# Ledger of designs, part 22: peptides against a protein of PDB entry 5EFW

Target 1, 141 residues: chain A of PDB entry 5EFW
Amino acid sequence: TTLERIEKNFVITDPRLPDNPIIFASDSFLQLTEYSREEILGRNARFLQGPETDRATVRKIRDAIDNQTEVTVQLINYTKSGKKFWNLFHLQPMRDQKGDVQYFIGVQLDGTEHVRDAAEREGVMLIKKTAENIDEAAKEL

## One batch from the design tools (peptide; made by RFdiffusion4, then SolubleMPNN)

Design b1_p11_6_s3 (from b1_p11_6, 5 letters changed)
Fold by OpenDDE base, seed 5:
Structure b1_p11_6_s3 (fold): chain B 141 residues (1-141), chain A 11 residues (1-11)
Amino acid sequence: as target 1 above (141 residues)
Amino acid sequence: RPGVEKLLALS
């Protein structure tokens, strides 16, 4: 499918199910996080968080979900093996024709360091554009 | 289950 052809790190979650579980994960996301698809599907994405993940940043993500809005943040995430990475993360709702939220799209840009200035702006533009592509591809299903 | 199949099943 067109959705499967998007070679970026992303997940789709379903807020209408208990605990907003991941219902789709890209191959790149699995590679980045070192989890299998079976380990990911049906789970809330909080398993990526760890000791150095900023709680205030996590709250911003939770607030965006609750308010059905988009958000872009950088936070420390952890792979299955415990490796830390900086995640430039963008989340946005996927709405139906009536305007109701059906899913959330989460896009991850991984890095070894916190990015700022031009690098951050470039990353934000990339992950936002990716999210739009995912939105279009998912609606084709 | 494939990701797409899972998405379709839950949608």
Scores: peptide ipSAE 0.091, ipTM 0.747, DockQ to the pose 0.208
Fold by OpenDDE base, seed 4:
Structure b1_p11_6_s3 (fold): chain B 141 residues (1-141), chain A 11 residues (1-11)
Amino acid sequence: as target 1 above (141 residues)
Amino acid sequence: RPGVEKLLALS
């Protein structure tokens, strides 16, 4: 499918199910996080968080979900093996024809460092564009 | 929710 052809790190979650579980993960996301698909499907994405993940940033993500809005943040995430990475993360709702939220799209741009200034702006543009592509592709299903 | 089923099937 067109969705499967998007070679970026992303997940799709379902806020209409308990705890907003991941219902789709890209191959790249699995490679990045070192998890199998079976390990993450049906789970909330919070398993990526760890000791150095900023809780205030996590709260921003939670607030965006609760408010059904988009958000872009950078936070420390952890792979299955415990490796830390800076995640430039963009979350946005996927809405149906009526405007109701069906899913959330989460896009991850991984890096070894917290990006700033122009690099951050470029990353944000990339992950936002990716999210739009995912939105379009997912709606074709 | 057929959309969810399709996404889950792809996962």
Scores: peptide ipSAE 0.100, ipTM 0.770, DockQ to the pose 0.773; fails the geometry check
Fold by OpenDDE base, seed 3:
Structure b1_p11_6_s3 (fold): chain B 141 residues (1-141), chain A 11 residues (1-11)
Amino acid sequence: as target 1 above (141 residues)
Amino acid sequence: RPGVEKLLALS
């Protein structure tokens, strides 16, 4: 499908199910995080968090979900093997024709450092554009 | 099963 052809790190979650579980993960996301698809489908994405993940940043993500809004943050995430990476993360709701939220799209840009200034702005533009592509592709299903 | 099939099943 068009959705499966998007070669970026992303997940789709379902806020209408208990604990907003992941219902789709890209191949790149699995490679990045070192998890199999079977290990993550049906789970909340919080398993990527660890000791050095900033809790205030996590709260911003939770607030965006609760308020059904988009958010862009940088936070420490962990692979299955415990490797840390900086995640420039963008989350946005996927709405139906009536404007009601059906899903959330999460896009991850991985890096070895916290990006700043122009590099951050460029990364934000990239992941936001990716999210729009995912939204369009997912609505074809 | 494939991610797309899982998405469709849960939707």
Scores: peptide ipSAE 0.085, ipTM 0.749, DockQ to the pose 0.208
Fold by OpenDDE base, seed 1:
Structure b1_p11_6_s3 (fold): chain B 141 residues (1-141), chain A 11 residues (1-11)
Amino acid sequence: as target 1 above (141 residues)
Amino acid sequence: RPGVEKLLALS
């Protein structure tokens, strides 16, 4: 499918299910995080958080979910093996024709450091564009 | 099971 051909790190979650679980994960996301698909599907994405993850940043994500809005942040995430990476993360709702939220799209740009200035702007543009592509592809299903 | 099928099953 078009959705499966998007070679970026992303997940789709379902806020209509308990605890907003992941219902789709890209192959690249699995490779990045070192989890199998079976380990990921049905779980809330918070398993990527760890000791050095900024709780205030996590609250921004939570607020965006609750308010059904988009957000872009950078936060420390952890792979299955415990490796830290900086996640330039974009989250946005996927809405139906009535305007109701069906899903959330989460896009991850991994890095070894917190990006700034031009590099950050470039990354933000990339992950936002990716989210739009995912939105279009998912609506074909 | 392919991810797209999981998405469809849960949606």
Scores: peptide ipSAE 0.091, ipTM 0.755, DockQ to the pose 0.206

Design b1_p11_6_s4 (from b1_p11_6, 3 letters changed)
Fold by OpenDDE base, seed 4:
Structure b1_p11_6_s4 (fold): chain B 141 residues (1-141), chain A 11 residues (1-11)
Amino acid sequence: as target 1 above (141 residues)
Amino acid sequence: RPGVEALLSLG
């Protein structure tokens, strides 16, 4: 499918199910996080968080979900093996023709360093564009 | 049809 051809780190979650579980994960996301698809489907994405994940940043994500808005943040995430990475993360709702939220799209840009300034702006543009591509591709299924 | 099945029906 067109969705499957998007070679970026992303997930799609279903807020209509309990705890907003992941219902789709890209191959790149699985590779990044070191999880199998079976391990993450049906789970809330919070398993990526760990001791050094900033709780205030997590709250921003939670608020965006609750308010059905988009958000872009950087936070520490962890792989299955416990490796830390900086995640430039963008989350946005996928809405139907009525404007109702059907899903959330989460896009991850991983790095070893906190991205700043021009590099951050470029990364933000990239992950937002990716999210729009995912939105379009998913609606074409 | 929640989940993946719902996603496949978005088009």
Scores: peptide ipSAE 0.028, ipTM 0.654, DockQ to the pose 0.273
Fold by OpenDDE base, seed 2:
Structure b1_p11_6_s4 (fold): chain B 141 residues (1-141), chain A 11 residues (1-11)
Amino acid sequence: as target 1 above (141 residues)
Amino acid sequence: RPGVEALLSLG
């Protein structure tokens, strides 16, 4: 599918199911996080959080989900093996023709470090654009 | 370095 051809780190979640589980994960996302598809499908993405993940940042994500809005943050996440990485993360709702939220799209920037300044701005633009591409592709399914 | 893209933000 067009969606599967998007070579970026992303997931799609279903807020209409209990605990907003991941229903789609890109191959790149699996590689990044070191999980198999079977290990993550049906789970809330919170399993990527760990000891050094900033809880206030997590709350921003939660608030965005609850309010059905988009948000962009950076937070520490952990791979399956316990490796820390900085996640420049963008989340936005995918809405149907009626305007109702069907899914959330979560996009993660490629990289292993916290990005700052111009690099951060560039990354934000990239992940937002990616999210729009995913939104368009997912509607074709 | 491990990838930056952990989806913890959805929780």
Scores: peptide ipSAE 0.025, ipTM 0.599, DockQ to the pose 0.037; fails the geometry check
Fold by OpenDDE base, seed 3:
Structure b1_p11_6_s4 (fold): chain B 141 residues (1-141), chain A 11 residues (1-11)
Amino acid sequence: as target 1 above (141 residues)
Amino acid sequence: RPGVEALLSLG
């Protein structure tokens, strides 16, 4: 599918199901996080969080979901093996023609450091554009 | 799973 051909780190979640579980994960996302598809489908993406994940940042993500808005943050995430990475993360709702939220799109840009200034701006532009591409691809399916 | 089914129906 067009969605499957997007070679970026992303997931799609379903807020209409209990605990907003992942219903789609890109191959790149699986490679990044070191999980199999079977291990993560049906789960909330919070399994990426760990001891050094900033709780205030997580609250921003939760608030965005509750308010059905987009958010862009940087936070520490963990792979299955426990490897830490900085995740420049963008989340936005996927809406139907009536404007109702159907899904959320989450895009991850991994890095070894917290990015700032021009590097951050570049990353934000990239992941936001990716999210829009995913939104368009999903609507065409 | 309803969400998975919904997504698959898009493709």
Scores: peptide ipSAE 0.024, ipTM 0.642, DockQ to the pose 0.315; fails the geometry check
Fold by OpenDDE base, seed 1:
Structure b1_p11_6_s4 (fold): chain B 141 residues (1-141), chain A 11 residues (1-11)
Amino acid sequence: as target 1 above (141 residues)
Amino acid sequence: RPGVEALLSLG
């Protein structure tokens, strides 16, 4: 499918289900996080958080979900093996024809360092564009 | 809360 051909790190979650579980994960996302698809689907994405994940940043994500808005943040995430990475993360709602939120799209840009300035701006543009592509592809879900 | 924390882990 078009969605499956998007070679980026992303997930789709279903806020209409309990705990907003992941219902789709790209192959790249699985590779990045070191989880299998079986380990990911049906779970809330919070398993990527760990000791050094900034709680205030997490709250921004939570607020965006609650308010059904988009947000872009950068936070520490952890792979299955416990390796830390900086996640430049963009989240946005996917709405139906009535304007109601059906899903959330989460796009991840991984890095060994916290990106700033031009590098951050470039990353943000990339993940936002990716999210739009996913939105279009996911209309067929 | 459900859903929000799932996305929090992603970003």
Scores: peptide ipSAE 0.030, ipTM 0.652, DockQ to the pose 0.058; fails the geometry check

Design b1_p11_7_s1 (from b1_p11_7, 7 letters changed)
Fold by OpenDDE base, seed 3:
Order: C-alpha cells, then structure tokens, then sequence
Structure b1_p11_7_s1 (fold): chain B 141 residues (1-141), chain A 11 residues (1-11)
C-alpha cells in the first residue's frame, strides 16, 4: 500500500532538517486540521497547539523525539479556524536498515472528548497499527 | 506562545 492510499490522519516529519518539518501530510490530516498542503509542508507541527494544549504533554512529545523513541498521548489541538479537538496522538521513529532515524511518523485520532479505558486502548491500538502500516509503505518509496 | 515553545515536533 502506498502512503497516498492510507486513509488515516498522519504526517511524516524530517528531523534531519531544521525544526523537524512536515514533509508529508495525508489528505485526511488536511481535512481534519483545515489547512492546505502548501500551508503545512516545511513547517513544524506545533501550529496545531493552542491556549489549552497541555505543555507537559508537549514536552513528552519533544522528549520522545530527542530520545528517538515512540510516545502516545492525548492533547488539545486546534484547526485553522480555531476549533478545538482532542488528539489521541502516536509518534514513532522511522528507521533505516542501519537503525538510524530517518523520519518521524505522527498519527492522529481526533475526538470531541478525552477518551478513557477501553475506548483509549482501542484508539491506541488503531493508531499504532496505522503507524506500522505507514512505516511499511514509506519504505517502498 | 506554545507554538514557539516546542523545539522539535509537537502536534
């Protein structure tokens, strides 16, 4: 499956470029966030944050990037129009055959509320599986 | 303010 055929909310970023910019965004992600592709490519994904985004949660994301590890969190994000949504977010590194980090994959599951218990576990399972599918598809490019 | 605080990737 090619990246373009994965009908999920996701981005790919390049940590080797200044400020770890988005280099790929799915059509669903653009629809969710209300941005055009031209508005997003080359930018750090932090533009999704706003006044009610928890800074400690953002730090967890940054720490995962610095440590080249995966992380799964829930945080408030904002669309271009300023609409808030809960983002169940999973991030993981994409590694080459040597094990070096080439990219990061970010997968977003949007919702109107913070998910708990079984719903959270289900969402986490879904976005992690999606990230693996993206990783496999990206290796074919 | 939060946009500038994230050094690397944050969604």
Amino acid sequence: as target 1 above (141 residues)
Amino acid sequence: ALESAAKLQSL
Scores: peptide ipSAE 0.063, ipTM 0.698, DockQ to the pose 0.042; fails the geometry check
Fold by OpenDDE base, seed 2:
Structure b1_p11_7_s1 (fold): chain B 141 residues (1-141), chain A 11 residues (1-11)
Amino acid sequence: as target 1 above (141 residues)
Amino acid sequence: ALESAAKLQSL
């Protein structure tokens, strides 16, 4: 399955470029966030943050980038029009054959509310599985 | 509509 055929909300970023810009965004991600592809590519994903975005949660994401590890969090994000939504977000590194980080994969689960307990666990499993599918598809390109 | 909203990120 090609990367473009994965019908989920995700981005791929390049940490080897200044400020870890988005280099790929799924159609679903663009629809969710209300941005065009041209508005997204080449930018850091921080533009989705706003007044109610928890800064400690953002720091967890930053730490995962710096440490080249995966992380799963829930945070408030904003669409282009300023609509708030809860983002169950999973981030993981994509590594080359040498084991070096090439990209980061960010997967977003859509939700109008903060998910908890069993629903959260289910969502986490889903977005992690999606990230693995993206990793496989991206390596085939 | 936000139920399908990718819960978006800060990278």
Scores: peptide ipSAE 0.050, ipTM 0.690, DockQ to the pose 0.035; fails the geometry check
Fold by OpenDDE base, seed 1:
Structure b1_p11_7_s1 (fold): chain B 141 residues (1-141), chain A 11 residues (1-11)
Amino acid sequence: as target 1 above (141 residues)
Amino acid sequence: ALESAAKLQSL
């Protein structure tokens, strides 16, 4: 599918199911996080969090989901093996023709450092553009 | 042990 050809780190979640589980994960996301597809499908994405993940940042993500809005944050995430990475994360709702939220798109840009200034702006533009591409491709879901 | 219990998509 067109969705499967997007070579970026992303997931699609279904807020209409209990606990907003992941229903699609890109191959790149699986490689980044060191999980198999079977290990993550049907689960909430919170398994990427750990001891150093900022709770206030997580609350911003939660609020965006509850309010059905987009958000962009940076937070510490963990791979299956316990490796930390900085996740420049963008979340946005995918809406149907009536404007109702059907899914959420989550896009991850990984790094060894918290990005700032021009690098942060560039990363944000990239992940937002990626989310729009996913939105268009996922209309066939 | 590495999982956080935030109630929604906490990517």
Scores: peptide ipSAE 0.065, ipTM 0.695, DockQ to the pose 0.040; fails the geometry check
Fold by OpenDDE base, seed 4:
Structure b1_p11_7_s1 (fold): chain B 141 residues (1-141), chain A 11 residues (1-11)
Amino acid sequence: as target 1 above (141 residues)
Amino acid sequence: ALESAAKLQSL
């Protein structure tokens, strides 16, 4: 599918299902996180969190979901093997023709360190653009 | 074991 051809780290979640589970994950996301597709589909993405994941940042994500808004944050996430990575994360709702939220799109830009200034701005632009591409691709499916 | 408590998710 067009969605499958997007070579970026992303997931799609379904807020209409209990606990807003992941319903789609890109191959790159699976590679990044070291999980199989079977291990993560149907689960909430909180499994990426760990001891050093900032709870206030996680709350920002939760608030965005609850308010059906977009958010961009950086947080520590963990692979299946326990490897830490910085996740420059963008979340936005995907809406239907009526304007109702159908899904959330989550895009991840991984790094070895917290990005700042111009690098952060560039990363944000990239992941936002990616999210728009995913939104368009998903609507066409 | 995966974290399953509450609606506090990252992605």
Scores: peptide ipSAE 0.059, ipTM 0.691, DockQ to the pose 0.045

Design b1_p11_7_s2 (from b1_p11_7, 7 letters changed)
Fold by OpenDDE base, seed 4:
Structure b1_p11_7_s2 (fold): chain B 141 residues (1-141), chain A 11 residues (1-11)
Amino acid sequence: as target 1 above (141 residues)
Amino acid sequence: AEESAKKLESL
């Protein structure tokens, strides 16, 4: 599919299902997080969180979902093996032709370090552009 | 309620 050709770290979630589960994950996302597709499909993405994940940042993500808005944050996530990484994360709603939210697109920057200043701005632009590409590709679903 | 809220934290 067109979605499968996007070589970036991303997931698509379905807020219309209980607990907003992951319904699609890119191969790169699976590689980054060290999970199989079977382990993550149908689950909420909170399994990436751990002890050092900032709860206030997680609340910003939740608020964005509840309000059906986009958000960009950096937070500590964990791989299946317990390795910590900094995730520059962008979330945005995918809307249908009526303007109703169908899905959320979550994009993760491919990196393990906390980015700041110019590097952060560049990363934000990249993940936002990626999210737009996913949005366009997902219209074929 | 707070623990429930934490369990509902997304992504």
Scores: peptide ipSAE 0.121, ipTM 0.677, DockQ to the pose 0.036
Fold by OpenDDE base, seed 2:
Structure b1_p11_7_s2 (fold): chain B 141 residues (1-141), chain A 11 residues (1-11)
Amino acid sequence: as target 1 above (141 residues)
Amino acid sequence: AEESAKKLESL
């Protein structure tokens, strides 16, 4: 599908199901996080969090979901093997023709450090553009 | 309480 051809790190979640589970994950996301598709489909994405993940940052993500808004944050995530990485994360709602939220799109940009200034702005533009491409592609499903 | 905790951790 067009969605499957997007070579970026992303997931799609379904807030209409209990605990907002992942319903789609890109191959790149699986490679980044070291999980199989079977291990993550039907689960909430919180398994990426760990000891050094900032709980206040996680609350910002939760608030965006509850308020049906977009958010962009940087947080520590963990691979299946326990490796830490900085995740520049963008989340936005996917809406139907009536404007109701159907899904959330989550896009991840991995890094070895917390990015700032011009590098952060560039990363934000990239992941936001990616989210828009996913939104358009997912409408074909 | 359990639902609240899950929401706090949710992505």
Scores: peptide ipSAE 0.129, ipTM 0.707, DockQ to the pose 0.041
Fold by OpenDDE base, seed 5:
Structure b1_p11_7_s2 (fold): chain B 141 residues (1-141), chain A 11 residues (1-11)
Amino acid sequence: as target 1 above (141 residues)
Amino acid sequence: AEESAKKLESL
């Protein structure tokens, strides 16, 4: 599919299912997080959290989902092996022709350090543009 | 507290 050809770190979740599970994950996302597709499909993405993940930042993500809005944050996530990485994360709703939320798109830019200033702004522009490309491709779902 | 924390999303 066109969606499968996007070589970026992303997931699609379904808020119409219990606990807003991941229904699609890119190959790059699986490589980044060290999980198999079978391990993550049908699960909520909270398994990426760990001891140093800022709970206030996670609450911003939760609020965006509840309010059906977009959000961009940086947070510590953990791979399956327990490695920490900084995740510049963008989430936005995918809406149908009626304007109802159908899915959420989550895009990740990974790094070994927290990104600031010009580099952060560049990363934000990149992941937002990626999310728009995914939105167009996800119409095939 | 643990139950509340488990309800939060992440990516």
Scores: peptide ipSAE 0.134, ipTM 0.706, DockQ to the pose 0.038; fails the geometry check
Fold by OpenDDE base, seed 3:
Structure b1_p11_7_s2 (fold): chain B 141 residues (1-141), chain A 11 residues (1-11)
Amino acid sequence: as target 1 above (141 residues)
Amino acid sequence: AEESAKKLESL
């Protein structure tokens, strides 16, 4: 599919299902997180969190979901093996023609450090552009 | 209202 050809770290979730589970994950996301597709489909993405994940940042993500808005944050995530990485994360709703939220698109930029200043701005531009590409491709879902 | 990590939606 067009969606499968996007070579970036991303997931699509379905807020209409119990606990807003992941319904699609890119191959790059699986590689990043060290999970198989079977291990993550149907699960809420919170399994990426761990001891050093900032709870206030997680609340910002939750608030964006509840309010059906976009958000961009940086947070600590963990691979299946327990390896920490900095995630510059962008979340946005995917809306239908009526304006109703169908899905959420989550895009991850992985890193070994908290990105700042120009590097952060560049990363944000990249993941937002990626989210728009996913939004277009996901219309076939 | 504190929400537990298990109840929070997040990636």
Scores: peptide ipSAE 0.132, ipTM 0.704, DockQ to the pose 0.038; fails the geometry check

Design b1_p11_7_s3 (from b1_p11_7, 7 letters changed)
Fold by OpenDDE base, seed 2:
Structure b1_p11_7_s3 (fold): chain B 141 residues (1-141), chain A 11 residues (1-11)
Amino acid sequence: as target 1 above (141 residues)
Amino acid sequence: AEESAEKLKSL
C-alpha cells in the first residue's frame, strides 16, 4: 500500500479516541524503538519517554496536540531495551476536507547526538517532507 | 478506532 511503502520512522495517532492512541506505526518505527506492532497499537506514544526526557519539551508536544498545531522538537527517547537516542520529532495534524483534525502524524529522525545548525535544518526539512507524504497517502482513506 | 486502523492498513 502507498502508506506502508513510506520507508521512514512514523506513527499516526487518533486524537478522537481516549488518550490519542497510535493507530498506525511504520516498520521502520518498530525497528527503531524495538517494539512489536501489537505492543504499541492502541497506546499513547509516551512510552518512548524516560528519565532524561525533557518535560518542558514534552509539554510543547502536548500543547501542539491540544491546540491542533504542528511542532518540531528534539528530545531523548528510549527503546524497549532502554537505549537512549535523540529524536528529532515532527508532529502535525491531518485534516479532512472541512479542515477538522482527523489524525496526528508523528515523524521521528533518530540520532546519537543533539543536532544543531545546518544538520538540524536539514533534518527538519526531511521529516516535514515525510509528514506531507504521509498526509497525502493517508488522505486516500 | 479499529475501523480507522484497518483503513490505514489498506493504503
Scores: peptide ipSAE 0.055, ipTM 0.722, DockQ to the pose 0.571; fails the geometry check
Fold by OpenDDE base, seed 1:
Order: C-alpha cells, then sequence, then structure tokens
Structure b1_p11_7_s3 (fold): chain B 141 residues (1-141), chain A 11 residues (1-11)
C-alpha cells in the first residue's frame, strides 16, 4: 500500500476510541521503539515515556489532542529495552471532508541529542512533510 | 479500531 511504503517513523491514532490508541504503526517505528506491532496496536503511545520525559512537554501534546491542533516538540522517549532517545515529534489531526477529526498522525525523528538550530529546522521540515504525505495517502479513508 | 486499521492497511 502507499501508506506502508512510507519508510519513516510514524503512527496513526484514533481519538474516537477510548484513550486515543494507536491503530497503525510503520515498520520503521517498530524498529525504532523495539516493539512488535502486536505489543502496541490498541495502546496509547504514552508507553514511550519514562522518568526523564518532560511532563510539561507531554502536556503540550495532550493539549494539542484535546484542542484538535498540531504540535511539534522534542522529548525523551524510551525503547522497549529502556534505551533513551530524543524524539523530535510532530502530531497533527487528519480531518475528513467535513473538517471533523478522524485520526491523528504522529511522526518521530529519533536522535541521540536534543537537536538545535539548523538541524532542528531540518528535522521539523522533514517530519511535517512526512505527516502531509501520510495525510495525502490516507485521503481515501 | 480494527475496521480503521484494515482501511489503513488497504492504502
Amino acid sequence: as target 1 above (141 residues)
Amino acid sequence: AEESAEKLKSL
């Protein structure tokens, strides 16, 4: 499928279900996070958070979901094995023809450090473009 | 959830 051919780290979540669970995950996302698809489908993505994850940053994500808006943040996430990584994360709603939110698209750019300046700008452009590509691919939903 | 997931897999 067009969606499955996108070789980037991303998930799609369903805010119409309790706790906005992941309903789709790319193979790259599974490789990044070290989870199987069976382990993450039907779960809220908060399992990636851990002790050093900034709660204020997490609140920004929650606010964006509640307000049905997009957000871009950097936060510490953890793999299944407990390995920390910096996640440059972009989230945006996927809307239907009426403008109602159907899903959220979450795109992750992993790194060993908090990216700054030109590297941050480049990463943001990349993950936003990826989210748009996913949105376009999913238009037939 | 399953229906939505299946729709996405069909893309």
Scores: peptide ipSAE 0.110, ipTM 0.782, DockQ to the pose 0.536; fails the geometry check
Fold by OpenDDE base, seed 5:
Structure b1_p11_7_s3 (fold): chain B 141 residues (1-141), chain A 11 residues (1-11)
Amino acid sequence: as target 1 above (141 residues)
Amino acid sequence: AEESAEKLKSL
């Protein structure tokens, strides 16, 4: 299907359910994070956070969800095995035909180092475009 | 939620 054909790291969450759980995860996301689909479905994505994850950055994500807006940040995330990676993360709401928020789309770009300048701009463009592609695919529901 | 998840998987 169109959504499954998107070969990028992403999740879809449902903010209308308690704690905004993941309801869809791409195969690439599972590979990146080293979790099975069964391990992550129904859970809040905070399991990716750890000791070196910047709490102020996490608050920006939370604020974006609460305000039903998009945000792009870089933060330290952790795989199931405990490996740290820099995550260039983009989150945006997916709205229905009436304009009400149905889901959030989260896109992850992993890296061994914090990216800046041209590399960051390129990554941001990529994950934002990916989010739009996911939004278009998901609207077929 | 479960129904939505299954629908998303079918895309």
Scores: peptide ipSAE 0.066, ipTM 0.735, DockQ to the pose 0.552; fails the geometry check
Fold by OpenDDE base, seed 4:
Structure b1_p11_7_s3 (fold): chain B 141 residues (1-141), chain A 11 residues (1-11)
Amino acid sequence: as target 1 above (141 residues)
Amino acid sequence: AEESAEKLKSL
């Protein structure tokens, strides 16, 4: 499928369902996080958080969901095995033809290091562009 | 949830 051909780390969530569960995950995302598809589908993405995940950053994500807006942050996430990684994360709503939020697109930079300055700006541009590509691909259905 | 997932898999 068009979505399956996007070789980036991403998920799609459904805010119309209880607790905004993941309804789609890319193969790369599964590889990054070390989870199977069966382990994550139907779950909220918060299972990636752990002890060193900044709570203020998590609140920014929650606020973006509640306000139906986009957000870009960096936060510590954890793989299934407990390995920490820096996640440059972009979240944006996918809207229908009426402008109502249908899904959220979450994109994770392909990397595990905290990025700053020019590297961060480049990463942000990349994951935002990826999110737009996912949005376009999903709307082609 | 399953319906939404199936829809996206068809893309």
Scores: peptide ipSAE 0.071, ipTM 0.750, DockQ to the pose 0.498; fails the geometry check

